Peptides against a protein of PDB entry 4Z5W. Designs and how they scored, part 75

Target 1, 305 residues: chain A of PDB entry 4Z5W
Amino acid sequence: IPDVFLELNKLWYFSAQSNLFNGEMPRSLSNSRSISLLSLRNNTLSGQIYLNCSAMTNLTSLDLASNSFSGSIPSNLPNCLRLKTINFAKIKFIAQIPESFKNFQSLTSLSFSNSSIQNISSALEILQHCQNLKTLVLTLNFQKEELPSVPSLQFKNLKVLIIASCQLRGTVPQWLSNSPSLQLLDLSWNQLSGTIPPWLGSLNSLFYLDLSNNTFIGEIPHSLTSLQSLVSKENAVEEPSPDFPFFKKKNTNAGGLQYNQPSSFPPMIDLSYNSLNGSIWPEFGDLRQLHVLNLKNNNLSGNIP

## One batch from the design tools (peptide; aimed at target 1 F265)

Design b2_p28_3 (made by RFdiffusion4)
Pose (drawn by RFdiffusion4):
Structure b2_p28_3 (pose): chain A 291 residues (1-233, 242-249, 256-305), chain P 28 residues (1-28)
Amino acid sequence: IPDVFLELNKLWYFSAQSNLFNGEMPRSLSNSRSISLLSLRNNTLSGQIYLNCSAMTNLTSLDLASNSFSGSIPSNLPNCLRLKTINFAKIKFIAQIPESFKNFQSLTSLSFSNSSIQNISSALEILQHCQNLKTLVLTLNFQKEELPSVPSLQFKNLKVLIIASCQLRGTVPQWLSNSPSLQLLDLSWNQLSGTIPPWLGSLNSLFYLDLSNNTFIGEIPHSLTSLQSLVSKPDFPFFKKGLQYNQPSSFPPMIDLSYNSLNGSIWPEFGDLRQLHVLNLKNNNLSGNIP
Amino acid sequence: SSALEQLNEAFSQNKPPSDYVPEPTNVI
């Protein structure tokens, strides 16, 4: 990509995604005062990601995903004070999230999917301090690590939480109850154990729950039949393993408890869930009648 | 402008084949 971005001082939108571009991002792009939306994803771009945050005061959305970059996660990123969305998926950092990210208060949406992020314990202790974070994708990282149960963790405004296919040990942590506005929760394809916590039914905005492919035991909590959003009625898309979904509400309401060891019966009170589109209880130890 | 010409050339040179498929990101 040519180094001409000093000359293009009115450029607020640049999208070069899904091409065959390679090499580093030109330094002038890293210094662009006017750039707001930048999408370079799905190229062969490489090198240490450098962004001058004193210079890029208009940067609001950054998508460098699916590229050949290496090095660390840039620690100066919280200083790009208008940056609201970062899609860093499929960049092989082989690294931890920098501590400075606890100061990233403009951040509302973050994806490190399949990016070789280590130490979910430190990653979550840091990111809980980003007060405006509404969506977090940590899918395909932290391989075989433990999902921290440390009760000090609070993600207050969190709407979407996805940490799938990490083979995570541990249980569904109670501190997730500190995310009362949670809409979409995907903990699937992990090694999670224990029982399914009844407090999940207390999440009034939750419409999508994917606990599938875990080692969960015990009963289906009765509170799931009283889930409010299941009982009664921005750009950074998601893919389901790939089918594209543009926003969290693009997902039909779902309960997927499949591929666990759950026991007991199916509660008749599930009939109260009139807004539920998908109920997947396959590959469990469930017994009794079908209500 | 000359800057826009340089960008247009770079896009033409890095255009992928017609059957090209981008990889997904933000996978759930």

Design b2_p28_3_s2 (made by RFdiffusion4, then SolubleMPNN; from b2_p28_3, 9 letters changed)
Fold by OpenDDE base, seed 4:
Structure b2_p28_3_s2 (fold): chain B 305 residues (1-305), chain A 28 residues (1-28)
Amino acid sequence: as target 1 above (305 residues)
Amino acid sequence: SKAEQLLQEAFEKNKPPSDFVPEPTNII
């Protein structure tokens, strides 16, 4: 990418995604006063990520995902006072989340999916201070760590939490009950154990629940049959989606289905590939908005209602 | 029951292909 962005003093949007750009991010781009949305996703850009937050006063969205960037996560990003959305998916940082992110009050949406992030306890302890954080994607990180159950963790405004495929140990964390606006929870493909907690059914906005491919035991909580978002349409608060797409892989060999917003996910309960027992509750029939109920590969018994 | 029919209709209409391996939701 040429180093000419200082001349582009009116450039509000720059998208160079899905190209073959290589080398470092241009210094003039890292100093752009005009850019609000920057997407360089799916290139071969390399070097250290550096943004001059004192210059980039209009930056609201940053997508650098699927690049060959190296080094540390930029600790100065909280100084980008308008920066709301960050996609750092598929950047191999091999790092912890910077302590400076405690001050990241502008942050609304963050992805580190498949970014070799370490120390989930520190990550969640830091990110809970982001008062405006609504979307958090941490899939394919934290290999074999324990999902912290510390009750003091609080994500008040969290709507989307995706921490899949981390081989995480532990239980469904009680601190998630402090997120009453949670719409989408994916904790699939971990080593989570214990029972599925009944308080999940109190999350009145929760329309997508994926707990598949874990080691959960016991009965399906009856409270899941009363999830208000799955009973009625009226609770689907249309909220601003992150500027980055979500992907759900449909098959191991297929390209992931792109979802541009959390509301575009099919209403779903996936509890498949666990060790759940007991019966299927007949009251799952009251979930008129439910599109997918997946209970495969469990120890369920009794009559299918 | 009406619940059986709705579950069966939901299951039939949205039956993921037989080879649907539940995969994590990701950002790419």
Scores: peptide ipSAE 0.023, ipTM 0.559, DockQ to the pose 0.092
OpenDDE base, seeds 1, 2, 3, 5: peptide ipSAE 0.023, 0.024, 0.028, 0.019; ipTM 0.562, 0.585, 0.601, 0.549; seeds 1, 2, 3 fail the geometry check

Design b2_p28_3_s3 (made by RFdiffusion4, then SolubleMPNN; from b2_p28_3, 8 letters changed)
Fold by OpenDDE base, seed 4:
Structure b2_p28_3_s3 (fold): chain B 305 residues (1-305), chain A 28 residues (1-28)
Amino acid sequence: as target 1 above (305 residues)
Amino acid sequence: SEAEKLLKEAFEKNKPPSDYVPEPTNII
């Protein structure tokens, strides 16, 4: 990418996504006073990620995902006082979340999907201080760590939490009950154990629940049959989506389905591939907004409603 | 501007093939 951004003093949006750009980010780009939205996603860019937050005072969205960047997570990003959305998916950091992110009050959406992030306990302890954090994607990190269950963890404004495919141990964490606005929870493809907690059914905005491919035992909580978002249409919260897409793979060899917003996800309960027992509750039939109920590969008995 | 020209030339030089499929990010 040419180092010409000093002359582009009115440039508000710069997207170079899905090209063959290589080398480092140009210094003039990292110092742009005008840029609000920066997307360099899906290139072969390299070097250390550096942004001069004192210069980049208009930066609101940053997408650097799927690049060959190396080194540390840039600890100065909280100094970018307008920065809301960060997509750092598929950047191999091999790092912990910086302690400075405790001060990241502008942050609304964060992805580190498949970024070799370590120490989930520290990450969640830090990120709980981000009072505006609504979307958190941490899939394919924290390999074989324990999902912290510390009740003091509090994500008050959390809408989307995705921590799939981490081989995480532990239980469904009680601190998620402190997130009453949660709309989407994906903890699939872990090693989570214990019972599915009944308080999940009290999350009145929860329309997408994926707990598939874990080691959950016991009965399906009857409270899941009363998820208010799945009973009535009135809770379609038009909320600002993150400036980055989500992808669900249908098959190992198929292109992932792209979802541009959380509201584009089908209303779903997936509890498949666990060790759940007991009956399938007939009251799942009351979930008139539910599109997908997946209970396969469990120890369930009785009649299918 | 010269800056816009240089960017345009860089975009053309780094244009992906027509069959290029972006790798999925934020896989769920």
Scores: peptide ipSAE 0.423, ipTM 0.890, DockQ to the pose 0.934
OpenDDE base, seeds 1, 2, 3, 5: peptide ipSAE 0.407, 0.409, 0.020, 0.391; ipTM 0.882, 0.883, 0.535, 0.877

Design b2_p28_3_s4 (made by RFdiffusion4, then SolubleMPNN; from b2_p28_3 with S2E E5K Q6L N8E S12E Q13K V27I)
Fold by OpenDDE base, seed 4:
Structure b2_p28_3_s4 (fold): chain B 305 residues (1-305), chain A 28 residues (1-28)
Amino acid sequence: as target 1 above (305 residues)
Amino acid sequence: SEALKLLEEAFEKNKPPSDYVPEPTNII
């Protein structure tokens, strides 16, 4: 990418995604006063990520995902006072989340999916201070760590939490009950154990629940049959989606389905590939908005209602 | 029951294609 962005003093949007750009991010781009949305996703850009937050006063969205960047996560990003959305998916940082992110009050949406992030306890302890954080994607990180159950953790405004495929140990954390606006929860493909907690059914905005491919035991909580978002349409708060797409792989060999917003996910309860027992509750029939109920590969018994 | 029929109808109308493996939601 040429180093000419200082001349582009009116450039509000720059998208160079899905190209073959290599080398470092241009210094003039890292100093752009005009850019609000920057996407360099799916290139071969390399070197250290550096942004001059004192210059980049209009930066609201940053997508650097699927690049060959190296080194540390930029600890100065909280100084980008308008920066709301960050996609750092598929950047191999091999790092912890910087302590400076405690001050990241502008942050609304963050992805580190498949970014070799370490220390989930520190990550969640830091990110709980982001008062405006609504979307958090941490899939394919924290390999074999324990999902912290510390009751003091609080994500008041969290709507989307995706921490899949981390081989995480522990239980469904009680601190998630402090997120009453949670719409989408994916904790699939972990080593989570214990029972599915009944307080999940109190999350009145929760329309997508994926707990598949874990080691959960016991009965399906009856409270899941009363998820208000799955009973009626009226609770679907249309809220601003992150400027980055979500991807759900349909098959291990297929390209992921792109979802441009959380509301584009099908209303779903996936509890498949666990060790759940007991019966299927007949009251799952009351979930008129439910599109997918997946209970496959459990120890369920009794009558199908 | 009528509930099973509604679940089956919901499941048929919204059948993720047979190849839907529950894979983690990722950002790519």
Scores: peptide ipSAE 0.036, ipTM 0.564, DockQ to the pose 0.092
OpenDDE base, seeds 1, 2, 3, 5: peptide ipSAE 0.021, 0.022, 0.048, 0.017; ipTM 0.477, 0.462, 0.504, 0.490; seeds 1, 2, 3 fail the geometry check

Design b2_p28_4 (made by RFdiffusion4)
Pose (drawn by RFdiffusion4):
Structure b2_p28_4 (pose): chain A 291 residues (1-233, 242-249, 256-305), chain P 28 residues (1-28)
Amino acid sequence: IPDVFLELNKLWYFSAQSNLFNGEMPRSLSNSRSISLLSLRNNTLSGQIYLNCSAMTNLTSLDLASNSFSGSIPSNLPNCLRLKTINFAKIKFIAQIPESFKNFQSLTSLSFSNSSIQNISSALEILQHCQNLKTLVLTLNFQKEELPSVPSLQFKNLKVLIIASCQLRGTVPQWLSNSPSLQLLDLSWNQLSGTIPPWLGSLNSLFYLDLSNNTFIGEIPHSLTSLQSLVSKPDFPFFKKGLQYNQPSSFPPMIDLSYNSLNGSIWPEFGDLRQLHVLNLKNNNLSGNIP
Amino acid sequence: FITSEPLPSPLSSKDKESLDLVFEKASE
């Protein structure tokens, strides 16, 4: 990509995604005062990601995903004070999230999916301090690590939480109850154990729950039949494993408890869930009748 | 499971226009 971005001082939107571009991002792009939306994803771009945050005061959305970049996660990123969305998926950082990210208050959406992020314990202790974070994708990282149960963790405004296919040990942590506005929760494809916490039924905005492919035991909590959003009625898309979904509401309401060791019966009170589109209880130890 | 790892897709008209603008200016 040519280094001509000093000359293009009115450019607020640049999208070069899904091409064959290689090499580093030109430094002038890293210094662009006018750039607001930048999408370079799905190229062969490489090198240490450099962004001058004193210079790029209009940067609001950054998508460098699925590229050949290496090095660390830039620690100066919280200083790009208008940056609201970062898609860093499929960049092989082989690194931890910098501590400075606790100061990233403009951040509302973050994806490190399949990016070789280590130490989920430190990553979550840091990111809980980003007060405006609404969506977090940590899928395909933290391999075989433990999902921290440390009760001090609070993600207050969190709407979407996805940490799948990380083979995470531990249980569904109670501190998730500190995310009362949670809409979409995906903990699937992990090694999670224990029972399914009844407090999940207390999440009034939750419409999508994917606990599939874990080691969960015990009963289906009765509170799931009283889930409010299941009983009664921005750009950074998601892919389901790939089928594209543009926003969290593009996902039909679902309960997927499949591929666990769950026991007991199916509650008749599930009939109260009139807005439920998908109920997947396959590959469990469930017994009794079908209500 | 859900991921945000994007798959390649064609550019829209607006994307093409912004990309071409960079290469037109570099040719000058």

Design b2_p28_4_s1 (made by RFdiffusion4, then SolubleMPNN; from b2_p28_4, 14 letters changed)
Fold by OpenDDE base, seed 1:
Structure b2_p28_4_s1 (fold): chain B 305 residues (1-305), chain A 28 residues (1-28)
Amino acid sequence: as target 1 above (305 residues)
Amino acid sequence: PITTVPEKRPLSEEEKKSLNLVFEVAAK
């Protein structure tokens, strides 16, 4: 990308996604005062990510995903006082989340999906201080770590939590009960154990639950048959979605289906590929908004309702 | 698993099995 952005003093939006751009991000772009939305996703950009937050005072959205950036996560990003959304997916940082992110009050949506992030305990301890954090995607990180169960962790405004495919150990953490606005939870493809906690059914906004491909035991909590968002439409608060799309792979040959908003996901309970026992509750029939119920590959018994 | 970028990685055999076996319960 040529270093000509100094002349673009009115540049508000720059999208150069899915091109063949290589080399480093231009310094003139890293110092742009006018830019609000920057997306360079799916290029071959390299070097360290550097943003002059003192210059980039209008920056609200940053998508650098699927680039060849190296080095540490930029610790100065919290100084970008208007920066709300960050997509750093598929950037191989091999790093921990910077301590400076405790001060990242503008942050609403963060993705580090498949970014070689380490130390989930530190990551969650840091990110809980981001009071405006609504969307957190940490898929394909923290390999074989333990999901912290510390009850003091609090994500009060969290709407979307995705920590899938991390091979995480532990249980469904009780601190999630402190996230009453949670709409989408994906903890699939981990090594989570114990029982599914009944308090999950108290998350009145939870319309999408994926606990599949874990080692959960015991009965399915009856409280899941009372998930209010799945009983009635009235409680589906459509909040502003992140400026980055979501992807779910449904076909082996596809890169994934794109979902522009969390609300575009079908209402779902997926408990498949666990060691759950007992009966299928007939009261799952009360979940009139439920599109997908997947209980496959468990130890369930009794009658199919 | 949900990501924020297309995942071009090959699926594991386990992931392939899980995808093929979704029972869509059509809400009547």
Scores: peptide ipSAE 0.360, ipTM 0.772, DockQ to the pose 0.191
OpenDDE base, seeds 2, 3, 4, 5: peptide ipSAE 0.296, 0.292, 0.298, 0.313; ipTM 0.682, 0.681, 0.682, 0.711

Design b2_p28_4_s2 (made by RFdiffusion4, then SolubleMPNN; from b2_p28_4, 10 letters changed)
Fold by OpenDDE base, seed 2:
Structure b2_p28_4_s2 (fold): chain B 305 residues (1-305), chain A 28 residues (1-28)
Amino acid sequence: as target 1 above (305 residues)
Amino acid sequence: PITSVPLPRPLTEEEKESLNLVFEVASK
């Protein structure tokens, strides 16, 4: 990308996604005072990520995903006082989340999907201080680490939590009960164990639950038959979605299906590929808003209701 | 699994089998 952005004093939105751009990010772009939304996703950009946050006072959204950037995660990003959404997916950092992210009060949506992030305990300890954090995507990181269950962890405003395909060990963490606004939980494709906790059924906004491909045991909690979001058509207020799409892999699509908002996901309970036992509760018939119930590949017995 | 980018690899046969058993609860 040429270094020509100095003259673009009114540039509010720059999108150069899915091109053949190589080399470093232009220095004039990293100093832009006018830019609000920056997306350079799916290029071959390289070098260290640097943003002059003292100059970039209007920056609200940053998408650098699927590039060849190297080095550390920029520790100065919390100084970008209006920065809300960050997509750093598929950038191979091989790093921990910076301690400075404790001060990232503007942050609402963060993705590090497939970015070789390490130390989930430190990551969650840091990110709990982000008071406005609503969407957190950490899929394909933290390989074979333990999911921390420390009850002091608090994500009070969390709505979307996705930590899939990490081979994580541990149990469903009790600290998630401190997130009463949780709408979407994906912990699929891990090595999580123990029982599914009954308090998950008290998350009144939870319409999408994926616990598939784990090692859960015991009965399905009866409290899941009373998930309020699946009983009644509450008008899901279209909350401000992150400025990055979600992708759910399906058999027919090598890349997955694109979902622009969390509300675009079908209401789902997926408990498939576990070691759950007992009966299927007839009261799942009360979940009138449920589109997908997947209980495949468990040790369930009795009648199908 | 959900991501913020397309997954770089094809589905394994095991991943394919995991996705096929959607019980469509018939919306009345």
Scores: peptide ipSAE 0.281, ipTM 0.699, DockQ to the pose 0.202
OpenDDE base, seeds 1, 3, 4, 5: peptide ipSAE 0.025, 0.022, 0.274, 0.241; ipTM 0.471, 0.473, 0.688, 0.663; seed 5 fails the geometry check

Design b2_p28_4_s3 (made by RFdiffusion4, then SolubleMPNN; from b2_p28_4, 11 letters changed)
Fold by OpenDDE base, seed 4:
Parts: C-alpha cells; structure tokens; sequence
Structure b2_p28_4_s3 (fold): chain B 305 residues (1-305), chain A 28 residues (1-28)
C-alpha cells in the first residue's frame, strides 16, 4: 500500500479487501485523522499492527482480518475513543487479550476468530468490562481450554456470542443468563458436557442456538419450546450490525456462507451431534418462526412429533 | 460454526477500479 494517506485528508472510508497488498501498513494510514472505516482484510500485510489513536480520532471501524500481521494485540486500541468495530480474525497473534481492553468503552463488536488467542478466562474477565460490547466472536481460539463458569462474569448488552471450534471443555456457563438480550449463541464444535440448561429458554431474544458437535447429555430442555423470538416475530429492532460479515461454515474445511448481519441468519436450534436422550417435544411445533431444527446424531427416542 | 474469517477471493473489477481511484487521487 502506498504511503500517500497524508494527502487524502478527506478519506472517510478505505476498503482494500484483496490479495494485492503486502508489506507493512503505511504510516500515513495509521496517522489518518479523516478515516472512519478502515478495511484491509484478506491481504498479505505484515509487521506489527500500530495505530496512532491520538491522530485517528475519527476511526470507528477496523477490519484487518486475514492478514499476516505478527506481534501483540495493540494495547493502545482503547485510546481510539470512537472505535466500535474490530475484526482481527485470522491474524496469528499467539497472545492474550490486553488488560487495557477493560477500558474499551467504545467497543461494540469484536472478532478474534482464528487468531491464536489464549486464556479464555482472562479474555472473558477483561471483555466483560466493555459495557457496550454487543458482538463477540472468539471462534477457533483457546484450544482445549476450559470455558469458565464463573457466575460473576457479566455481559449485560451481549447480543451475539460465538465461541465455536475451540475444543473447549466445561458446561454451558450460567453467566450467559446475565445476557438477557442475547440473540445468537454459537458454542458448536467444542467438548462441552453436562446437560443443556433450562434457563436458555428464558433468553427471549435468542433466535439462533448452535450447540452442535459437543458432548451434551440428558433431555432437551422443554423451555426451548417457549423461546419467545421463535414463537412470535418480535419486530427485530434494526440494531447497528457489526461492520464485518459473518461466515457460516458447515465444517472446518468448507467454504463459508456470508451473512452481512446477525439478523440474516435463519432462526435455528441446532443440537445435532451430541448425546442427548429422551423425546422430541411436540411443542417445537409452536416455534412458528423456527426455520431449522437439527436434532440428528443424538440418542433421542420415542415418537417424532 | 460461525466465523468472521473472509475467504480469499480475487478482487472484482469494481474493487480494483475503486482502489485505483483512491491512489490516483493521492498523487494529484
């Protein structure tokens, strides 16, 4: 990328999504006062991520995903006082989330998907202080760690939580019951065990639940048949979506279907590939907004309703 | 399984043109 951004004093949006760019991020770009949205995703950019937050006063969205950046997560990002959206997916950090992220009050959407992030306990303990955090994507990190069940964890404004394909151990954490605005939960492709907790059915905004490919046991909670978002179309308040797209993969090797907004996901309950037993509740028929019910590859018995 | 990892794709011609416009404006 040319180091010409000093001359681009009116540049509000820069999207350079491609395989065209290599080398380091230009210094003029990391000092841009005008830029609000920066996307350099899917390049071969290298070096350390450095942003001069004192200069970049208009920066609201940062997408650096799928680059060859190295080093630490920039601890100064909370100083970018307008920065709401960060996509650092597929950057190999091999790091923990910086402690400074406790102060990241502007942060609304964060993705570290497949970024070699370590220490899920520390990550969640830090990120719970981000009071405006609505979207958190941590897929393909924390390999074989334990998902913390600490009841003190609180994500009050969390709407989208995705922690898939981490091989995480533990149970569905009860601290998620402190997130009453949760709309989308993906904990698929882990080693989570125990029973599916009945309090999941109390998450009235939850329209997308993926617990597939785990080791859950026991019966399907009957409370899942009363998920209000799946019974009735609540007018989905058009909430500001993250400035980065989501990709639903069928498996680790498959191409992802792009979804520009969380609301674009089909309403779904996926409990497939577990060790669930008991019956399929006939009251799943009351979920008139449900598009996908996937219960395959379990130990379910009785009649199909 | 949901991610935010974009797949590598070639640039569209529109994306190439948009990038060229940004860089040409920076030379003027």
Amino acid sequence: as target 1 above (305 residues)
Amino acid sequence: MITTVPEKRPLSEEEKESLNLVFEKAKE
Scores: peptide ipSAE 0.391, ipTM 0.765, DockQ to the pose 0.630
OpenDDE base, seeds 1, 2, 3, 5: peptide ipSAE 0.349, 0.345, 0.273, 0.363; ipTM 0.721, 0.725, 0.664, 0.733

Design b2_p28_4_s4 (made by RFdiffusion4, then SolubleMPNN; from b2_p28_4, 8 letters changed)
Fold by OpenDDE base, seed 4:
Structure b2_p28_4_s4 (fold): chain B 305 residues (1-305), chain A 28 residues (1-28)
Amino acid sequence: as target 1 above (305 residues)
Amino acid sequence: PITSVPLPRPLSEEEKESLNLVFEKAKE
């Protein structure tokens, strides 16, 4: 990418995604005063990520995902006072989240999916201070760590939490009950154990629950049959979605299907590939908005309702 | 699993099987 962005004093949006750009990010781009949305996703950019937050006063969205960047996560990003959305997925950091992210009050959406992030306890302890954080994607990190259950953790405004495919140990953390606005939870493909907690059914906005491919035991909580978002069509106010898409694998697409917003996901309860026992509750019939109920590969018994 | 980028690897047989038994509630 040429180093000519200082001359582009009216550049509001720059998208160079899905190209063959290599080398370092241009210094003129890292100093752009006008840019609001920067996407360089799916290139071969390398070197250290550096942004001059004192210059980049209009930066609201940053997508650097699927690049060959190296080194540390930029600790100065909280100084980008308008920066709301960050996609750092598929960047091999091999790092912890910087302590400076405690001050990241502008942050609304963060993805580090498949970025070799370490220390989930520190990550969640830091990110709970991001009071405006609504979307958190941490899939394919924290290999074989324990999901912290510390009750003091609080994500008050969290709507989307995705921590899948981490081989995480532990239980469904009680601190998630402090997130009453949670709409989408994906904890699939971990080593989570214990029972599925009944308080999950108190998350009135929860329309998508994936707990598949874990080691959960006991009965399916009856409270899941009363999830309000699945009983009634709430007029979910279209909240501002992250500027980055979501991807879910389906059988036919090796890369997965793209979902541009959380509301594009079908309402789902997936508890498949666990060790759950007992009966399927007939009251799952009351979930009129539910599209997908997956209970495959459990120890369930009794009648199918 | 959901990500903010396409997953690079093919699904394992176990991952494929996990996707097959979906009880789709027919919307009447």
Scores: peptide ipSAE 0.307, ipTM 0.712, DockQ to the pose 0.208
OpenDDE base, seeds 1, 2, 3, 5: peptide ipSAE 0.251, 0.271, 0.260, 0.267; ipTM 0.663, 0.692, 0.671, 0.675

Design b2_p28_5 (made by RFdiffusion4)
Pose (drawn by RFdiffusion4):
Structure b2_p28_5 (pose): chain A 291 residues (1-233, 242-249, 256-305), chain P 28 residues (1-28)
Amino acid sequence: IPDVFLELNKLWYFSAQSNLFNGEMPRSLSNSRSISLLSLRNNTLSGQIYLNCSAMTNLTSLDLASNSFSGSIPSNLPNCLRLKTINFAKIKFIAQIPESFKNFQSLTSLSFSNSSIQNISSALEILQHCQNLKTLVLTLNFQKEELPSVPSLQFKNLKVLIIASCQLRGTVPQWLSNSPSLQLLDLSWNQLSGTIPPWLGSLNSLFYLDLSNNTFIGEIPHSLTSLQSLVSKPDFPFFKKGLQYNQPSSFPPMIDLSYNSLNGSIWPEFGDLRQLHVLNLKNNNLSGNIP
Amino acid sequence: YITSANPDDVPGNQTNQENIITNLNNNA
């Protein structure tokens, strides 16, 4: 990509995604005062990611995903004070999230999916301090690590939480109850154990729950039949393993408890869930009748 | 599971890349 971005001082939107571009991002792009939306995803771009945050005061959305970059996660990123969305998926950082990210108050959406992020313990202790974070994708990282149960963790405004296919040990942590506005929760494809916490039924905005492919035991909590959003009625898309979904509400309401060791019966009170589109209880130890 | 990236390879468009370079140089 040519280094001409000093000359293009009115450019607020640049999208070069899904091309064959390689090499580093030109430094002038890293210094662009005017750039607001930048999407370079799905190229062969490489090198240490450099962004001058004193210079890029209009940067609001950054998508460098699915590229050949290496090095660390830039620690100066919280200083890009208008940056609201970062899609860093499929960049092989082989690194932890910098501590400075606790100061990233403009951040509302973050994806490190399949990016070789280590130490979920430290990553979550840091990111809980980003007060405006509404969506977090940590899928395909933290391999075989433990999902921290440390009760001090609070993600207050969190709407979407996705940490799948990390083979995480531990249980569904209770600190997730500190995210009362949670809409979409995906903990699937992990090694999670224990029972399914009844407090999940207390999440009034939750419409999508994917606990599939874990080691969960015990009963289906009765509170799931009283889930409010299941009982009664921005750009950074998601893919489901790939089918594209543009926003969290593009996902039909779902309960997927499949591929666990769950026991007991199916509650008749599930009939109360009139807004439920998908109920997947396959590959469990469930017994009793079908209500 | 849900991810923010297409798990499959996304093909590049060489003609579009040539047009982008041409447009950036002309506008500069």

